Peptides against a protein of PDB entry 3ESW. Designs and how they scored, part 262

Target 1, 322 residues: chain A of PDB entry 3ESW
Amino acid sequence: NNIDFDSIAKMLLIKYKDFILSKFKKAAPVENIRFQNLVHTNQFAQGVLGQSQHLCTVYDNPSWHSIVLETLDLDLIYKNVDKEFAKDGHAEGENIYTDYLVKELLRYFKQDFFKWCNKPDCNHCGQNTSENMTPLGSQGPNGEESKFNCGTVEIYKCNRCGNITRFPRYNDPIKLLETRKGRCGEWCNLFTLILKSFGLDVRYVWNREDHVWCEYFSNFLNRWVHVDSCEQSFDQPYIYSINWNKKMSYCIAFGKDGVVDVSKRYILQNELPRDQIKEEDLKFLCQFITKRLRYSLNDDEIYQLACRDEQEQIELIRGKTQ

## One batch from the design tools (peptide; made by RFdiffusion4, then SolubleMPNN)

Design b2_p29_4_s4
Fold by OpenDDE base, seed 5:
Structure b2_p29_4_s4 (fold): chain B 322 residues (1-322), chain A 29 residues (1-29)
Amino acid sequence: as target 1 above (322 residues)
Amino acid sequence: DLIKKLQEEIKKLGYHIPLSVLKKLLDEL
């Protein structure tokens, strides 16, 4: 009997769709109780929830996207992308164009647009005076700085002129389009918005050990791709564990469609104790927040995203075996 | 293995079903 494998496969796909959709139905009362108890009793869980409430939605602002696109040199960016695509892209298909775009945005952002700020220049002495700056500590924002979602201001004294220079740590990415300087936080914040402004699927990755970066979903590679604006890095998830020899415990990705523990992609060696939450509770937390973020999506969108999630989980398991 | 063959046919259709889930769905057929 020639088993009609095609017919059976199609029936299994229908059942699989129903199975997936069942996971995204309204949370059971027991799941809500577990979630509330976890967030109330575990500080790490509360932190992940708090970050998700901001990072998963803040970049989905059409007005901000317009301001970004009006601020960037789009003619230069697309000229460079078209030039690289014309060399090799026609053989690989149209989906590779977006990978060239992200690579050019990394180049443009680091080389032409944004500046790393270890110490600010002296407001009185002018450019290239950061070497003369001594840190005095940090304080709260003033009335003007507070308009741009500033939580902390670093204070510096110039050793040459004695004047005080303020370095506000702005969380408003639109203000960062003006200031064009910062550290990993400001770089990742603005670069996440830039990628979103081009209509890309982007996640913000938070590392517990004081670093942040992005992930972009490449349609060409059909996976999430590591993107670090500070490093001008594309698809190099190993740079932290291997090149920097950084010790890490948690990497959590925040996107509009979900929250995912991506630690397995980045923590290849020198793993710190994962003692902030039980592994089962972290998995539950990320799934619960993801389910909540998808509540307004239709069945087909939920199904496609769940298929992508399963592919990512397989990748994260296999990556440890290479 | 029938399950592996079915998984390959499902992949040809552009989908990936984990083996553990595929086994459960087959048991319900």
Scores: peptide ipSAE 0.183, ipTM 0.866, DockQ to the pose 0.721
Fold by OpenDDE base, seed 3:
Structure b2_p29_4_s4 (fold): chain B 322 residues (1-322), chain A 29 residues (1-29)
Amino acid sequence: as target 1 above (322 residues)
Amino acid sequence: DLIKKLQEEIKKLGYHIPLSVLKKLLDEL
């Protein structure tokens, strides 16, 4: 009997779809209890939940996307993308265009748009005066700074003129379109919004050891791609562990469709103890939050995302970028 | 083996099913 492998394969695909969809049904009471207990008893879990409540949704704001697109030099950006795409991209297929776009956005953002601010310039002495600035500490925002989701203001005194300069650490990415300066937090915050404004699938990656970056889902590469705006880096997840020799414990990615432990992508050496939460509890937490984020999606969307998740998990286990 | 052949046919259809899941689904057929 010639086993119709094609027919069996099709039947298995149907069953597989149903199996996947079954995982994304409403959480059982026991799962809800486990979740509530975990976030109540574990500070790391509570922190991940708190971050997910903000980072998974804040960048999905159409009004902000419009403001971003109106603020950027789109003519320059697309001119550069088209130029690079015309050289080689046409041979690789249309999906590679988005990779060229992200690479140009990295270039544009670092070189033309945003500035690193280790110390602010003196408000009185003007540009290139940061060398004269002495840190006095940090304080809470004033009434004006508070309008732009400012949690902390760094205070500096100018050694030349004696005046005080405030460096507010704004969390409002729209304010960052105006200020155009910051550190890794401000860079990643605004750059995440910029990528989202082009309709891209983007995650915000939080590292416990005081760094943050993005991931972009490349349709061409069919995977999540490391993106660091501070470094103008595309697809270089090794830069932290290898190039910087950075010690790290956790990297958590936050996106509209899920929360994922991506530590295995970035922690290639010098791993710090992962003692903040049990591995099984972290896995459960990320899956549970992801499930909640997908409650409004249709079966086809859920299935496609679940297939993507499985491919990512395979990639992370193999330690090979496919 | 049958499982490998089925996995290859599923890949031809543009899908990847993990072997552990594929085995479970086969047991349900």
Scores: peptide ipSAE 0.216, ipTM 0.883, DockQ to the pose 0.827
Fold by OpenDDE base, seed 2:
Structure b2_p29_4_s4 (fold): chain B 322 residues (1-322), chain A 29 residues (1-29)
Amino acid sequence: as target 1 above (322 residues)
Amino acid sequence: DLIKKLQEEIKKLGYHIPLSVLKKLLDEL
């Protein structure tokens, strides 16, 4: 009997679609109880949930996208992208254009637009005075700073003039378009919004060991690509573990369509103990939040995302990003 | 061997089904 493998494969794909869709149906009562118990009993789980409530949705703001596009030098950006694409991109097909765009946005953001701020310049003495600044500590925002989602303000005293300079740690990315300075948090926050403003699929990656970066879904590479605005880095997930010799325990990616433990992509050596949550509970938590984020999606969108997620899980297991 | 062949045919269609899931789906056919 000639087994019609093609016909059987097509039938299995239909059944697989139904199986996937069944997983994304409304959570069972038992899953809801497990989720509630986990979030109430585990601080790390509560932190992941809290971050997901912000990071998964905050960047999907059309008004913010317009403000970003009006603020950036789009003529310069597209001129540079077109120039690089004209060299090599035509041979690779049209989908590579977005990779060139992200690479140019990394360049533009680091070189032309945003600044690293270890210490602020003295507001009284002017530019290039950060060397004269002594940290006094941190305090809460004032009434003006509070308008821009400021959680803390770093306080510095100028050794030259004795005046106090405030460095507000703004979480409002629109305010960061004005201030154009910060550390990894401000860099990643604004850069995530910038990438989203170009209509890209972007995730915010939180590392427990005080770093943050982005991932962008490359249609050309057909995978999530590491993007670090601070480092002007594209597709270099190894830089933390190998180049920096950084010790890490958790890397969690937050996007509009899901929350994913991406630790296996970035933690290549010097792994710290993963003792904040049970691995099974973390997996459950990420899946549960992801399921909630997809409740409004249609069956085809859910199926396509689930296929993409499965490909990513295979990639993460196989270590193919080396 | 049959499951692997089916997995390969499914890959030709642009999809990847894990072997464990594929086995379950086959048992339901």
Scores: peptide ipSAE 0.187, ipTM 0.858, DockQ to the pose 0.789
Fold by OpenDDE base, seed 4:
Structure b2_p29_4_s4 (fold): chain B 322 residues (1-322), chain A 29 residues (1-29)
Amino acid sequence: as target 1 above (322 residues)
Amino acid sequence: DLIKKLQEEIKKLGYHIPLSVLKKLLDEL
């Protein structure tokens, strides 16, 4: 009996689609109970949930996208993208153009737009005076700073003039378009919004060991690509574990369509104990949040995203980003 | 071998089904 492999393959694809879609159906009562118990009993799970409630949705603001695009030098950006794209002999319309765009946005953001702020300059002495600044500690935001989602204000005294300079740690990315300075948090926050403003699929990656970066979904590479605005880094997930010799336990990616443990992409050596949550519970948590984020999507969108998720999981298991 | 052949045929159709999932789906046929 000639096994009609084509017919069986088509039948299996239908069953596979149905199987995938079934995973994204409304959570069973038992899954809801497990989820509620997990987030109420595990602080790490509660933290991941809290971050997902903000990071998965905050950047999907069309008004913010417009403000970003109006603030950036788009003529310079596209001129540089077009120049580098043409130099490498690519034709217009190739999916690789977005990779060139992200690389230019990394350059533009670091070189032309945003500033790293270890210490603020003295408000009285002016530019390049941060060396004269002594930290006095942190305070709550004042009434004006509180308007821009400020949780903490770092206080500095100038050793030269004795004046106090406030460095508010703004979480409002629109305020960061004005201030144009910060550390990894401010850099990643605004850069995530910038990438989203160009219509790109972007995730915010939180590392438990006090670093944050982005991932961009490259249609050309057909995968999530490491993007660190602080480092002007594109597709270098090894920089933390290898170049910095950083010890890490968790890297969690937050996007509009899901929450994913991406630790395997970035933790290549010097792994710290993953003792904050059981691996099975973390996997369940990320899947449960992802399922909720996709609840309003149609079956085709759900299926396409699920296929992307499976490819990513295969990539993460195989270590193929090297 | 049959499961791998089916996986290859499915890949020709532009899809990747993990072998573990493919085996489960076959068991349900």
Scores: peptide ipSAE 0.145, ipTM 0.837, DockQ to the pose 0.785

Design b2_p29_5_s1 (from b2_p29_5, 14 letters changed)
Fold by OpenDDE base, seed 1:
Structure b2_p29_5_s1 (fold): chain B 322 residues (1-322), chain A 29 residues (1-29)
Amino acid sequence: as target 1 above (322 residues)
Amino acid sequence: MSPEEQLEQFIEENPKEAVEYLLEKLEKE
């Protein structure tokens, strides 16, 4: 009796799809209780939840996307993308065009658009005076700064003229389109919005050890790709652990469709203790938040995303990001 | 190809191996 493996595979595929979909059904009462207990008892879990409530949704603003696209030099960007695509892109197919776009956006953002600001220039003495600035500490925003989601203002005194210069740490990415300066937080915040404004699938990656970056889902590479605007880096997840010799404990990715522990992609050596939460509880938390983010999706969308999740998990386990 | 399309293609091209793969997935869960 020839075993009809095709028919069996098709039946198993249906069962597999049903099984996957069952994971994304409305949370059972027991899962809700576990979630509530976790976020009320674990500070790290509460932090991840709080970040997800902002980072997973804030960049899905069509008005902001329009403002971004109106602000960027799209003619220059697409000219450069077309130029790079014309060299090698025709052999690789249309999906590679988006990778060229992200690479150009990295170049454009770092070289032409945004500036690193360790210390501000003196408002009185003018340009190239940051070396004369002494930090006095931080304070709350004034009435004007508060309009732009500013939680902290760094205060500097000029050693030359004695005047005070304020460096507001704005969280409003639209304000950052005007100021065009900041540190890793401002860079990643605005760059995440920029990528989203081109209709890309983007996650914001938070590292517990005071760094942040993006991931972009490349249709060409069929995986999540490391993107760091500060470093003009594309697909170099090793730069922190290997090049910087940075010690890290947690990297959490926040996107519209999910929250994922991506620590295994970036923490290749010098791992710090992961003592903030139990691994099983972190896994549960990320899955639970992801489930909530997908409640409005149809079965086909849920299944496609679940397949992506599985491929990513396999990648993360195998340590083969390249 | 989407991950779904890749799995469907794998099933079409390698139905025996696909059965083994799917069984393993369904047993681990």
Scores: peptide ipSAE 0.226, ipTM 0.861, DockQ to the pose 0.753
Fold by OpenDDE base, seed 4:
Structure b2_p29_5_s1 (fold): chain B 322 residues (1-322), chain A 29 residues (1-29)
Amino acid sequence: as target 1 above (322 residues)
Amino acid sequence: MSPEEQLEQFIEENPKEAVEYLLEKLEKE
């Protein structure tokens, strides 16, 4: 009796789909209690929740996307994308085009658009005067700066002219389109919005050890791809642990469809103690937030995302991000 | 291909292995 493996597989697939969908049903009361207790008792959990409330949704703003697309030199960007795409012998319509787009956006952003700002230039002396700037400390935003979601303003004195220059740490990415300068926070914030403005699936990755970057979901590679605007880096998750020899404990990705511990992708060596939360509690937390973010999705969307999640988990276990 | 389409393709190409895979998934969860 030839076992009809095809029919069995199809039947099991249905059961598997139903099973997966069942995980995304409304949380049980016990899970809600666990979640509430966790975020109220664990500071790290509270931090992850707080970040998720902002980072998972803030970039899904069509008005911001329009402003971004109107601000960027799209003609230059697409010209360069088309050039590199054609150079490598790809045909139009291939999913790999998006990877070329992201690579060009990285180039454009770092080389043509945005500036790294360790210290601001003197507002009086002009460009390339940052060397003359002495930090005086930080203060709260003024009335104008407060309009652009500014939490902190770094204050600098020019050693040459004695004038004070303010460096507001704006969190409004639209303001960053004007200022076109910042550190890793401003870079990642605006670049995340830029990628989103092209209709890409993007996550904001927070590292506990004071760095931030993006991940973009490549339809060509069928995985989340490391993207660091500061480094003009595409698919180089190893740069922090290996190239920088950075010590890290946690990397958490925040996207519209979920929160994921991506530490295994980036922490390849020099792992710091993961003592801020129990691993099981962190896993639960991320899953719980992810579940909430998906409540409005249909079963097909939920299933597709669940399959993506599974593939990512397999990737993270196997260390295949290298 | 979507992850779903990949799994469907896997079933079509390797139905026996797909059964084993899906059983393992259903047992672990």
Scores: peptide ipSAE 0.193, ipTM 0.846, DockQ to the pose 0.755
Fold by OpenDDE base, seed 5:
Parts: sequence; structure tokens; C-alpha cells
Structure b2_p29_5_s1 (fold): chain B 322 residues (1-322), chain A 29 residues (1-29)
Amino acid sequence: as target 1 above (322 residues)
Amino acid sequence: MSPEEQLEQFIEENPKEAVEYLLEKLEKE
């Protein structure tokens, strides 16, 4: 009796799809209670929730996408992408074009568009005067700065002219298109919006130890790819743990379709204690937020995303065994 | 290929292994 494995597999696939879809149904009352208790009793959980409420949705703004595309030198960008694609892209397939686009956007952003600002230049003395700037501390935004989602303003005094220069830490990425300077926060914020403006699947990765970066879902590589705009880095998740010898405890990725603990991708050595939340509670929290983000999706979209999530989890498990 | 298309392809190419895989998934979850 030749077991019809094909028919069995097809039947099991239907059952598997139904099972996956069942996980994304409306949360049970017990799950809601657990979630509410967790975010009210655990500060780290509350922080993750707060970040998700902003980072998962803020970049899905068509008006912002239009402003970004109007601001960037698209002719230069696509010229460079087309040039790289013409060399090797035809052999690798059309999906590699997006990888070339992200690599060019990294180059363009770091080299042509945005600047690192450790200290601002003196507003009075002009360019290349940051060496003369002494930090005086931080304060709240003024009335003008407050229009651009500014939480903190760093204050500097010029040692040469004695004038005060303000460095507002803007969280409005549209304002960053004008200012074109910042640190890792401003870099990652604007670069996340830039990638989103090209219609890419992007996550914002928050590291507890004061760094932030992106992940892009490569259709060519069929996985989430590390992207750091500050470092002009593509697919180098090891740079923090290995190259920088950075000690880290948590890396959390925030996207429109989910929140994922990606610590396993980036924390390869020198792991700090993960004592802010129980591992089970963090897993539950990320899954619960992800479930909420997917409530409006159809069954096919839910299933596709669940398959992607599973592949990522397999990757994260295997990466620890190598 | 999407992850879905990859699973469908895996079923077509390796139906026996796909059965084992899917059973294991349904049992663990």
C-alpha cells in the first residue's frame, strides 16, 4: 500500500494553516489579564509596549514617504543601483536589486546626505568649530523645538566666542531631513523612514545598551538583514559583540507587523544579565503585541507572516549552534 | 520564493519529509 504522502502532506498543511491562524485570533481574556498585569508590574515590559506604540506605526505615513522621495537625489541613487545591478544582478535574479538599493541608500545616507554630530558647530563661529564647544548639560525644548517632537536639547558653550549653541534631539524624522545631522538615534530614525519610503519591510532595532539600528527583509536572501546607517553596514550583525566588544542584554526589533526579540542575532558574546523581565514574559509580550498588530490582516497575510516568523526563529536557533 | 511557496515546494519535492515536519510542528505547538 503506497502511502500517498503527497495527499497526507496537503491535508496536514491545511491543518497547520488553520492552527497558525488560530493563534492570531482575538486574545483570550486570560491573555489580556496577563498582558495588563505584565505592563503594569514590569517597567521593561512597559517600555517595550511604549516603544511599540510609536515605532511600529509612525513610519507608515504616505505623506512622509512622499516628502522623503522628493528630498533625496533619486537620480543619483538609481544610477548607482543600476550600475551595480548591471554587473552581477542579472545572474542572481531581480530580487537582488533591492539589496543593491539598500546598500546604495546606506552609502548615500552616510556619504552624501547625513552627518554625525558628536558636538554641534558654534552657531556664531560657523562650520568646523565643534572642537571649541563645551557641554553645559541638557534642558527641555523651547516653543519652536517642541513643534518637532523634541524631548531633550543639549546645550553647548563656545570656548572662543562664549555664545550658546543648542542641539535639539529631534524625534520628528521630517525635521531631520532639514537638519541632516545627529547621533545614532537621529540616524536610525530617519534612515528607517527612508527605507520605508521605498516600500521596504523594515524593523527598528532597539538595544538596551544605548544603540539602535535597522533590519530590512531581503527577498533575495529571504531573511531579515542587519542594516546600520551609522556604520554603513549591511548584513554584519556581529559588529557590536565582536568588533566593538560591546556588552549587551536586549535587542528588540519593532516593525509594522510585529515585535521580535532579536538578541540572539546580535549578542554573540559578552552577554549582560537579562534580569529586566522573565524570558517567558518577554516572549509572551512580543507575541501579544505582534498579535495585536496583525488583527486587521487577512488569513493569507497572517499565514505568510507566520511562516516568515518561523523561518526567523529557526535561523536564530541555528545561529547559536554555529 | 515566499516562505509559503518554499513550504509548498518542499511538500512537492519531499512529501514524506514534509509529513514528518508538519506532524512535528503540530505536536510541538
Scores: peptide ipSAE 0.220, ipTM 0.860, DockQ to the pose 0.798
Fold by OpenDDE base, seed 3:
Structure b2_p29_5_s1 (fold): chain B 322 residues (1-322), chain A 29 residues (1-29)
Amino acid sequence: as target 1 above (322 residues)
Amino acid sequence: MSPEEQLEQFIEENPKEAVEYLLEKLEKE
């Protein structure tokens, strides 16, 4: 009796699809209770939830995308992308074009557009005067700074002229298009919006040990790709653990379609204790938030995303970018 | 190819191995 493996595989595929879809149905009452108890009793869980409520949706703003595209030198960007793409012998229409675009955006952003600001220049003395600036501390925003989602303002005194210079830590990425300066927070915030403005699938990665970066989903590589605007880095998840010898405990990715613990991608050595939450509770939390973010999606979208999630989990377990 | 298309292609090209793979997935879940 020739076993019809094709028919069996097709039947099992249907069952598999149904099973996957069943995981994304409305949460059971018991899951809701577990979630509520977790976020009310665990500070780390509350923090992840709070971040997800902002970071998962804030960048999906078409009006902001338009402002970004109007602000960037698109002619320069696409000229450089096309040049490098053609140089490597690729044909137009290949999925790899988006990888070239992201690499050029990294170059453009760091070299042509945005500036690192450890200390501000003196507002009175002008450019290249940051060396004369002494930190006095931080304070709340004034009335003007408060218009641009500013939580903290760093205060500096010029040793040359004695004047005070304010460095507001703006969270409004549109304001950052004007100021064009900041630290890792401002860099990642605006760069995440820039990538989203090109229609790319992007996650914001939060590291508990005071760093932030992006991930881009490459259709060519068929995986999430590390992207750090501060470092002009593409697909180098090892830079923190290996190159910087950074100690880390948690890396959490926040995107429109989910929240994922990506610690295994970035924490390759010098792992700090993961004592802020139970591993099972963190897994549950990320899955629960992800499920909520997908409630409005159709079955096909849910299934496609679930297949992508499974591939990512396999990658993270194997510790090899395939 | 999307992850879904890759799985479908795998099933078409390797139906026996695909059965084993899908069974393993359904058992682990």
Scores: peptide ipSAE 0.167, ipTM 0.827, DockQ to the pose 0.703

